# Peptides against a protein of PDB entry 8HF1: the designs that were tried, part 170

Target 1, 320 residues: chain A of PDB entry 8HF1
Amino acid sequence: NVMLYATKPTEVMVSFPHQEQVLTVTRLISAEIEKFYVSLDLMNIGVQPIRRSKSLQCLRDPSKKSFVKQLFNDFLYQMKEYGIYAASIAIISLIVEFDIKRRQAETLSVKLMHRTALTLCEKIRHLLVQKLQDMTYDDDDDNVNTEEVIMNFSTPKVQRFLMSLKVSFADKDPKDICCLVFVERRYTCKCIYGLLLNYIQSTPELRNVLTPQFMVGRNNISPDFESVLERKWQKSAIQQFRDGNANLMICSSVLEEGIDVQACNHVFILDPVKTFNMYVQSKGRARTTEAKFVLFTADKEREKTIQQIYQYRKAHNDIA

## One batch from the design tools (peptide; made by RFdiffusion4, then SolubleMPNN)

Design b2_p21_4_s1 (from b2_p21_4, 10 letters changed)
Fold by OpenDDE base, seed 1:
Structure b2_p21_4_s1 (fold): chain B 320 residues (1-320), chain A 21 residues (1-21)
Amino acid sequence: as target 1 above (320 residues)
Amino acid sequence: SSEREQELEEFKKTGYELIPD
């Protein structure tokens, strides 16, 4: 057994300025969500019968109100962490989810709850899109999907990530690229995928270079919430990445579950490394000779990030 | 924009920090 000495990837840190998005639109959206939570708490949706076949998440909140709040809290997190451009994509995932839940509602009260949530999502989407359009000078070019709009309405973290992609991959052969992008949340995976599609399409140096795909973590708690379509799409995305038809894979915790993906030359960690397992599993995918393992950190968290990486390196060496 | 091009050129030089061994 030739233990292929997994060449230790070059560990790189990209720092970004910590900027709180002080946009009037983000404050308005947050205030509308908080008003909605007050209204949601007052809604009498009745006690839903616990069907034994429903996932553990459905068992924890038979009212389904916590799930509605979770989706909006995840949206607020994405808007804060990735910017209003990413939020304009993220809100579509909420619209889709609430429309599905509205259609699946067994009671009029639950149907009304999801309809109210959906109406709020459409209002939020309109506010976000309007704000993105405020930067387009030409009344005729309603295209909010330009490189400039994406960059201007993304957080410094996302800006540095996009710059990292441009610097790393501009005008390269697509075959020489095998890139993983790790994010913490499954919904972040989808919105960053949508952002990257639009960015790559608007960036000539990347348009024929990067072909992104995404992979969402299996909801081990709620396999019933994973549509058969989502599972089929996930399998197709993995296969495209294995076959080299996609060369950039955005993923969450899926690789911790032992999904075999090819050795990569770039691994980006867009969100903070929270666990030793995440560090080892993600870093263990950067296995080519010139592989880079890239971390993103706020400037204020730089030293803490470095110290955490040293602790993880030490812990890894003590096990090896 | 010229500002974004300058930011990109600065990032090419200084954006990647090696985490020491």
Scores: peptide ipSAE 0.503, ipTM 0.939, DockQ to the pose 0.749
Fold by OpenDDE base, seed 2:
Structure b2_p21_4_s1 (fold): chain B 320 residues (1-320), chain A 21 residues (1-21)
Amino acid sequence: as target 1 above (320 residues)
Amino acid sequence: SSEREQELEEFKKTGYELIPD
């Protein structure tokens, strides 16, 4: 029994300044969403016909309004945590979701609700894109997907993450890279994936080095909401990562499902480590020689984060 | 561009903090 001493990854912290300034556009968007919530609460969507679908949870009228509010709350979180550029990608996912739900609406009132939500999403998208364009002085190069625009309209956390990718992977052989990026929320995976695609394409040092994919956990998704397309995408993304056709995988909570992902040399935790299980499972993927486990923390939370990691290390050593 | 290049060079020097054992 060769106890492969799992080489403990080097645990690294990247601090970022706390963003105090809320942009006028983010305040306007938040106010438009709050105004929409007031209107949504006043909407009579009527008693939903009892869909005989076995999930008792879909039966109650509050569930459809609650889901609309959840999507906008998740969007507001992404705009706050990742910035305006990430929000411009995140809003597209809401547009797609509300258009699907509008088309699937069994009643005129539900159809109208989703149409109103969709109209708000298009307004938000316009406000975001306009703000991204305000920095492009040249009328002819409407390309909001430049490295400069991405960096300027990302939060300090995302800026430090992108800089960490440049420092870690510039001019490396793509075969030597096996990177995981952990995020808390499902919708963040797609948002950060879209951001990374645009960033890598705009960054010559990374363009032929990093090939990103994303994977979403199944446990948080009622099987009724997992489109056949999303399940196919997840299987394809995992396979591409296993085959080495992708070398950076963005994950949300997937480790809880026992998905066997290869040993990685870099693990980035983009969102705060909220649980011991998340710490152990994510760290347990950094299993190569010289593997790095990278945490992002606000400067004000640095000491608290260090103490939390010490507690998790202690708890892990007590179980091992 | 120059400010971002300077920020990147500073980050290369100080951006990574080892969490001690």
Scores: peptide ipSAE 0.509, ipTM 0.940, DockQ to the pose 0.734
Fold by OpenDDE base, seed 5:
Structure b2_p21_4_s1 (fold): chain B 320 residues (1-320), chain A 21 residues (1-21)
Amino acid sequence: as target 1 above (320 residues)
Amino acid sequence: SSEREQELEEFKKTGYELIPD
């Protein structure tokens, strides 16, 4: 019995220029968020009663200010790492979350905090949409979702990722595609999903080829706050990907939680590989013949990325 | 744009770097 050695995936690196897009709009948005943090720190929300539920929830800021700051910090990260277009999608997720938290607020002070955060998100959304419209002569929201606008307002990393999708999958049979896209952060999955929906719809060569889905990791810190809707969405998204109704899945660290996904022919790592486990698990999904494992790196970090991959390969071979 | 088409054609040639064994 010749054990058919699973063909090792071809490991590929895509380099992108490290451009800090210091746009006036991104500076303005960052300054408005910092002003909001100063006002938030001065806001008296009172001591919330510690609900004695046995879970590790006791370590969270009882004022919920830390959670508000976390969402805006995650937004600032997405704006920096993925660009203004991705930020225009990411801000909608904050608007939805703060509206839910505003409605669920047990006190007037907490309700006011979430209302103030929501008002800031609407201002940020307006600034982002206005900046996207600066390239379009028409004020129609549909005109900001073109391939050109998406590419021009995306970071070099996202531009190279979108080009990689176009080169890899243009005019292919959707049945021959099984693609995973790994990102570091939970909120990035939904942001990149929204970006890909608009990009695929605006790109004729991909419109009938790629059907994206996303899967978000369990928040182990708050399993009780995972909405029944998020769990239903994950189950549905995984099932669509298993049934071949979706052929591109955007994942965070979820595949570490023992979710069995089929063997894929493409695995994209959009964010830096930070752990050996992430490397082994993500690479271990690229199991088909001619499978590709694609890494994205800034040009300045190219050599460090190569050396890190060699260390991970060595460590993997020593365990096998 | 013609510039984006040229960038895509250059990317098809040089954008993928094999990480050698």
Scores: peptide ipSAE 0.508, ipTM 0.940, DockQ to the pose 0.734
Fold by OpenDDE base, seed 3:
Structure b2_p21_4_s1 (fold): chain B 320 residues (1-320), chain A 21 residues (1-21)
Amino acid sequence: as target 1 above (320 residues)
Amino acid sequence: SSEREQELEEFKKTGYELIPD
């Protein structure tokens, strides 16, 4: 019944050039990760105990190796999709995770595996920071967080997203802004949050206008690994957004699970809309009369994106 | 940079495409 009275948001598309910024540093990092995978496959870590999760009788791959490969594959995805600047933030999350896993290691072999992964992450961090500093003649760490460095080391998609924030929100009253940013992956929320903090701080027109927060979706895969700390953080972030202490919320597609967020005037979809449910739920948050629903697409995928939106509109009208 | 300012002004004019009904 709540859907019947919602004003339809203005649906807008932003196209970006499909340029693979093939930097020498990204090739080097990818090659170092592939060499590490070969070494990881040769490591004898012994038979891992089959942890049956109580809810999913599915044998999660008890191999602590698959989790290590998953984190590096997620990092490689973020470096490709968002650029070197976002990757410099993403690698810190891997360092923290592998240090925790190293300390929690039940065996010497598992401890050594996580130590080797951590050493690779520190090497990757050094290569990324050095490349960001190549644009700054000054060795001052504060100089890598400029608007120019962020823009130059971001993908065309992220550049168009940051330009969209400037055009939409420059010198506006913070109280008139209620913005959602949807991303596909859980780890992307933290990387885009860190990027936005630095970008807003480096952009005078946005410093006192945008206050970002992020929400990590519930890990339906491992409720036991949702730290009490992550659940407290989610509740605090939602409350700050409801109270107007934050006016931009970054979230993964998992907001599908009934987080009651206030009516928003802007919804940005930074990654491709892959499901009808994601389309309906994200669009259903843009409920003000002047609300905008903004999609980002590669120029090559523009026609395919338009056709997909027409299919979703038709399916939504057939249910309404 | 002057190039980024020009890119932003072009984006203000042409960067948003309305998805027609």
Scores: peptide ipSAE 0.490, ipTM 0.937, DockQ to the pose 0.717

Design b2_p21_4_s2 (from b2_p21_4, 10 letters changed)
Fold by OpenDDE base, seed 5:
Structure b2_p21_4_s2 (fold): chain B 320 residues (1-320), chain A 21 residues (1-21)
Amino acid sequence: as target 1 above (320 residues)
Amino acid sequence: SKERQEQLENFKKNGYELIPE
């Protein structure tokens, strides 16, 4: 019995300072969203016909107002957790979503609601881009996608993540890299993907080393709106990662659904590990020799994170 | 910048903490 000693990945923690971004622009954006919520609550959009599809049970709000608020709340989360640079990418996804919803609107009132949301997103985008440009001392270089701007307008968590990528992968052979990045939220996958594309392109040591891709789970809230395009993208992304055409995959809970992904040498957990299942599934992908399992934690949550990992290790050893 | 290089060098040395068994 060759007990294949499943090489236990090296578990590493990266701590970051908890800084509340006290930027005037973030306060302005938050205040504009709150004003919009007050206006949204006053909008009479009528009773929407309850389409009895079993899948739509989660949209109990016949007004679709809850969905609009969810997207803006998710954006506010991206801005808080990942910073202004990430928010400038995240807002584009909201613009696309609200434009689709505006076109699909069955009533003038619903169309107007999505148009108002879209107008707010364009205002937010302008405020974010202007703030990114204010740090480029050279009036002539409209290039807000420099390593400098990305780092300066990212949260300490994202800064430590980008530094971790640079330290781990600078000047390595792309074939020797199989990296997973786990995030909590679906929209974070695309946001961090866009950030990484720009960061890698602006970082010579990574430009020909890392090829990122992302996977998003099925939209359980509205499977009917899961575009054929999103499903094709997910299949293509998985295939590119299997073929080695992508060597860094950003994913949420998608791997919990039994998507078979190759053995990885690096697994980054960018957001807090909230469940035992997420811990086991993500750690279980770090299967190569010298595999690393990297956790990011705020300094204030460091002890709590360590204790949670010990509990998960114990529970895993009791089942294995 | 010099400051970023110093931050990166400090991170290379101290950025990773092994979670004990």
Scores: peptide ipSAE 0.495, ipTM 0.941, DockQ to the pose 0.755
Fold by OpenDDE base, seed 1:
Structure b2_p21_4_s2 (fold): chain B 320 residues (1-320), chain A 21 residues (1-21)
Amino acid sequence: as target 1 above (320 residues)
Amino acid sequence: SKERQEQLENFKKNGYELIPE
């Protein structure tokens, strides 16, 4: 029972300015996705034959259109919340998913839909990469994966998160680090993982200090094959984290009940804490001596965040 | 950049706010 551990981590808040990256490229991308939604709504995908053998839960295969829209909406969220650098990584996940679904398409109409989505993703990727390259002064250094590019094209929240990692872990022994990073969405785990790999590689003080992994909750909607790969990845990532081969784990808020993760020194909550359960479960992982529980909040939401934490503390004490 | 270094140094000093008990 995570509630019974009276470990009082130091609860810390990191405020960030609420600056929407008003980039022309983000507006263009959003407009292209909206145009695509209009086109998608006009696509005749036909009635997919209900394969009798797929359980009644497969009847909730969200209309293949709804899933496509969900992925693009998740991408738009990531672009808004984490910035265009994170979006350049997030779009790759969409490309992979749409290519898999295109190959698995049972009908030409569905295949065409996923192909159209894939073509849009490639266009978006190009627009993002081009914008990242516009800041590389050297025409010859196509390397958009520098600390500077990552920081400049990340939201203030992500900038503060990266700064928090640098300040907290620079030149430390990797063995002394057990860090969790909680994010709300499963796709954010992959996006932030890719961002962190590039950031750590580009940051000498962290390169041999932090070894990130990510874990996503089980998605019951994922095709069996993707779910198997994700489950294999999840098991491997957890094992690496247990063995100390990874010392930073990015998790979605859906930590499966029963993933025994070691006591952590740092727990970062990169996204807003939306539920008491998330608060208790995430805080309950910060169990080492002098463990830190770090929240990120926009300056405008600072007071609301503090009041919410007080409510959660009170509710936690009333149950204990 | 110099600005990023100044931001980092400021963050080291002021970046963390303790949530009062």
Scores: peptide ipSAE 0.496, ipTM 0.941, DockQ to the pose 0.755
Fold by OpenDDE base, seed 2:
Structure b2_p21_4_s2 (fold): chain B 320 residues (1-320), chain A 21 residues (1-21)
Amino acid sequence: as target 1 above (320 residues)
Amino acid sequence: SKERQEQLENFKKNGYELIPE
């Protein structure tokens, strides 16, 4: 029995300034969403038949209005936490989802509701892209995907994350890299993936070094709503990461079910560690020699983050 | 930009803090 002494990863903290950068564009977008919520509440979409799927205790709002509000609230969170560049990618996911819902609408009133949501998303996308272009002298859409634009229109947290990738992985052999990036929310995986693709492509030092993938945890609540395409994508992404064809995997924290992934040398926690389980599971992936476990914290939350890590270390040692 | 390069150089030096035991 070779007790593989699981080398404890080096736990590292990266602090970032708390900048409430309230851009005029973010205020305009928030105000347009609030106006839309008032309009949405006034929409008579009729009583939708409650399809009681047997197993889902969640009273699906028969109006589907709560789902529309959830998507826009998730978008607002994304824009706040990751910046307007990330928001320009996130809004595309809303457009796709509302277009699917519009096409699947059983009534004209529900179809109109989703069409109104789409029109708002298209307006938001235009406002975001226009703001990204304000720094570019060229009207070409490709010019908004530069390292400079990505960095300038990302939050301090995302800026520090991108800098951490550049410092950690510049000029390294891709084979020596096995990196996990943990985020809280499923939609953030796709957004950060899109951001990283553009950043890596625009950063010569990383272009042939990092190959990102993303994985959203199994939705235990509704496997029936995971498109066959999403399930195929997840399986392919995991396999590419196992085979070493991808060396950076973005995961949502909902991965409570032990993803059987190889030992990693870097684990980045982009969002706050909210649970002991998340701490143990994510840290437990940093198992190579000299593995790093990297936390991101606002400067104002630094002491609270340290104390939380001490509590989690203590709790982990009491169970081990 | 010069500012971004200075930020990167500062980050290389001071960006990582070891969480004490």
Scores: peptide ipSAE 0.494, ipTM 0.941, DockQ to the pose 0.714
Fold by OpenDDE base, seed 3:
Structure b2_p21_4_s2 (fold): chain B 320 residues (1-320), chain A 21 residues (1-21)
Amino acid sequence: as target 1 above (320 residues)
Amino acid sequence: SKERQEQLENFKKNGYELIPE
């Protein structure tokens, strides 16, 4: 019974202040997306052929207005939860997706819809990059990827996460590090990965210490559209983490699928723990003697977070 | 910045709270 001797990780909480100040650029971007939704609702895209894929999951036809709105709503979530710097990375993923959908469009009306969405994404990208450059005296694009710019344009949650990485891993041996970072949403994995690459590169104490990778779950979009490239990337990322060529892995809820990763010494939960299963599966990866399980919470939600963890601990002990 | 360094030093001391058993 190997389960009985699992060393319990040290459970730690990091509190962050609620961000009260919404930047003018964030309000402008939100207003432009809302105007676009009104225009999108007026677009005649015709009757989309019901692709009779037998799986009910294929009902999210990527040609539908609802899918376009979902991507922008996910972007707005990234901008709110992680900040303007993370949003500048997230918008690139929307640009790539809408360009693919524009090329794959079966009708002129659908092609025009995706083109209009793409034009809005380019406008948003320009507004974000311009705001990042307002703090840089030099017009060189490389100057927006400094530790200072990343920290200043990140939410308090992300600032505390980056500070936690710096305090935990500065000047350590890369071989002694096995770190997982859990996020709620699939799109957050890639966004936080891009942010971490730039932060690690700009932070001398971490540059030769942390090598990040990311893993996203199976696309809720038809497995037929899961690019062969995405599946190859996932396999490569997991293998690099198993081989120790990567020592930090960013995951969404994918570890619920039983992906066998090595015992980790750090597990960071960047987003709120919403389910008992997520708590057990993520905590169960912190299996070394000195393992830490780190939760991030807003100050206003601190008591509620502690109560939720006590409920999950009790439920876990009642099953064990 | 000096402010960011002070925030980091404060975080090293007080940033982690142990969740009691």
Scores: peptide ipSAE 0.478, ipTM 0.938, DockQ to the pose 0.716

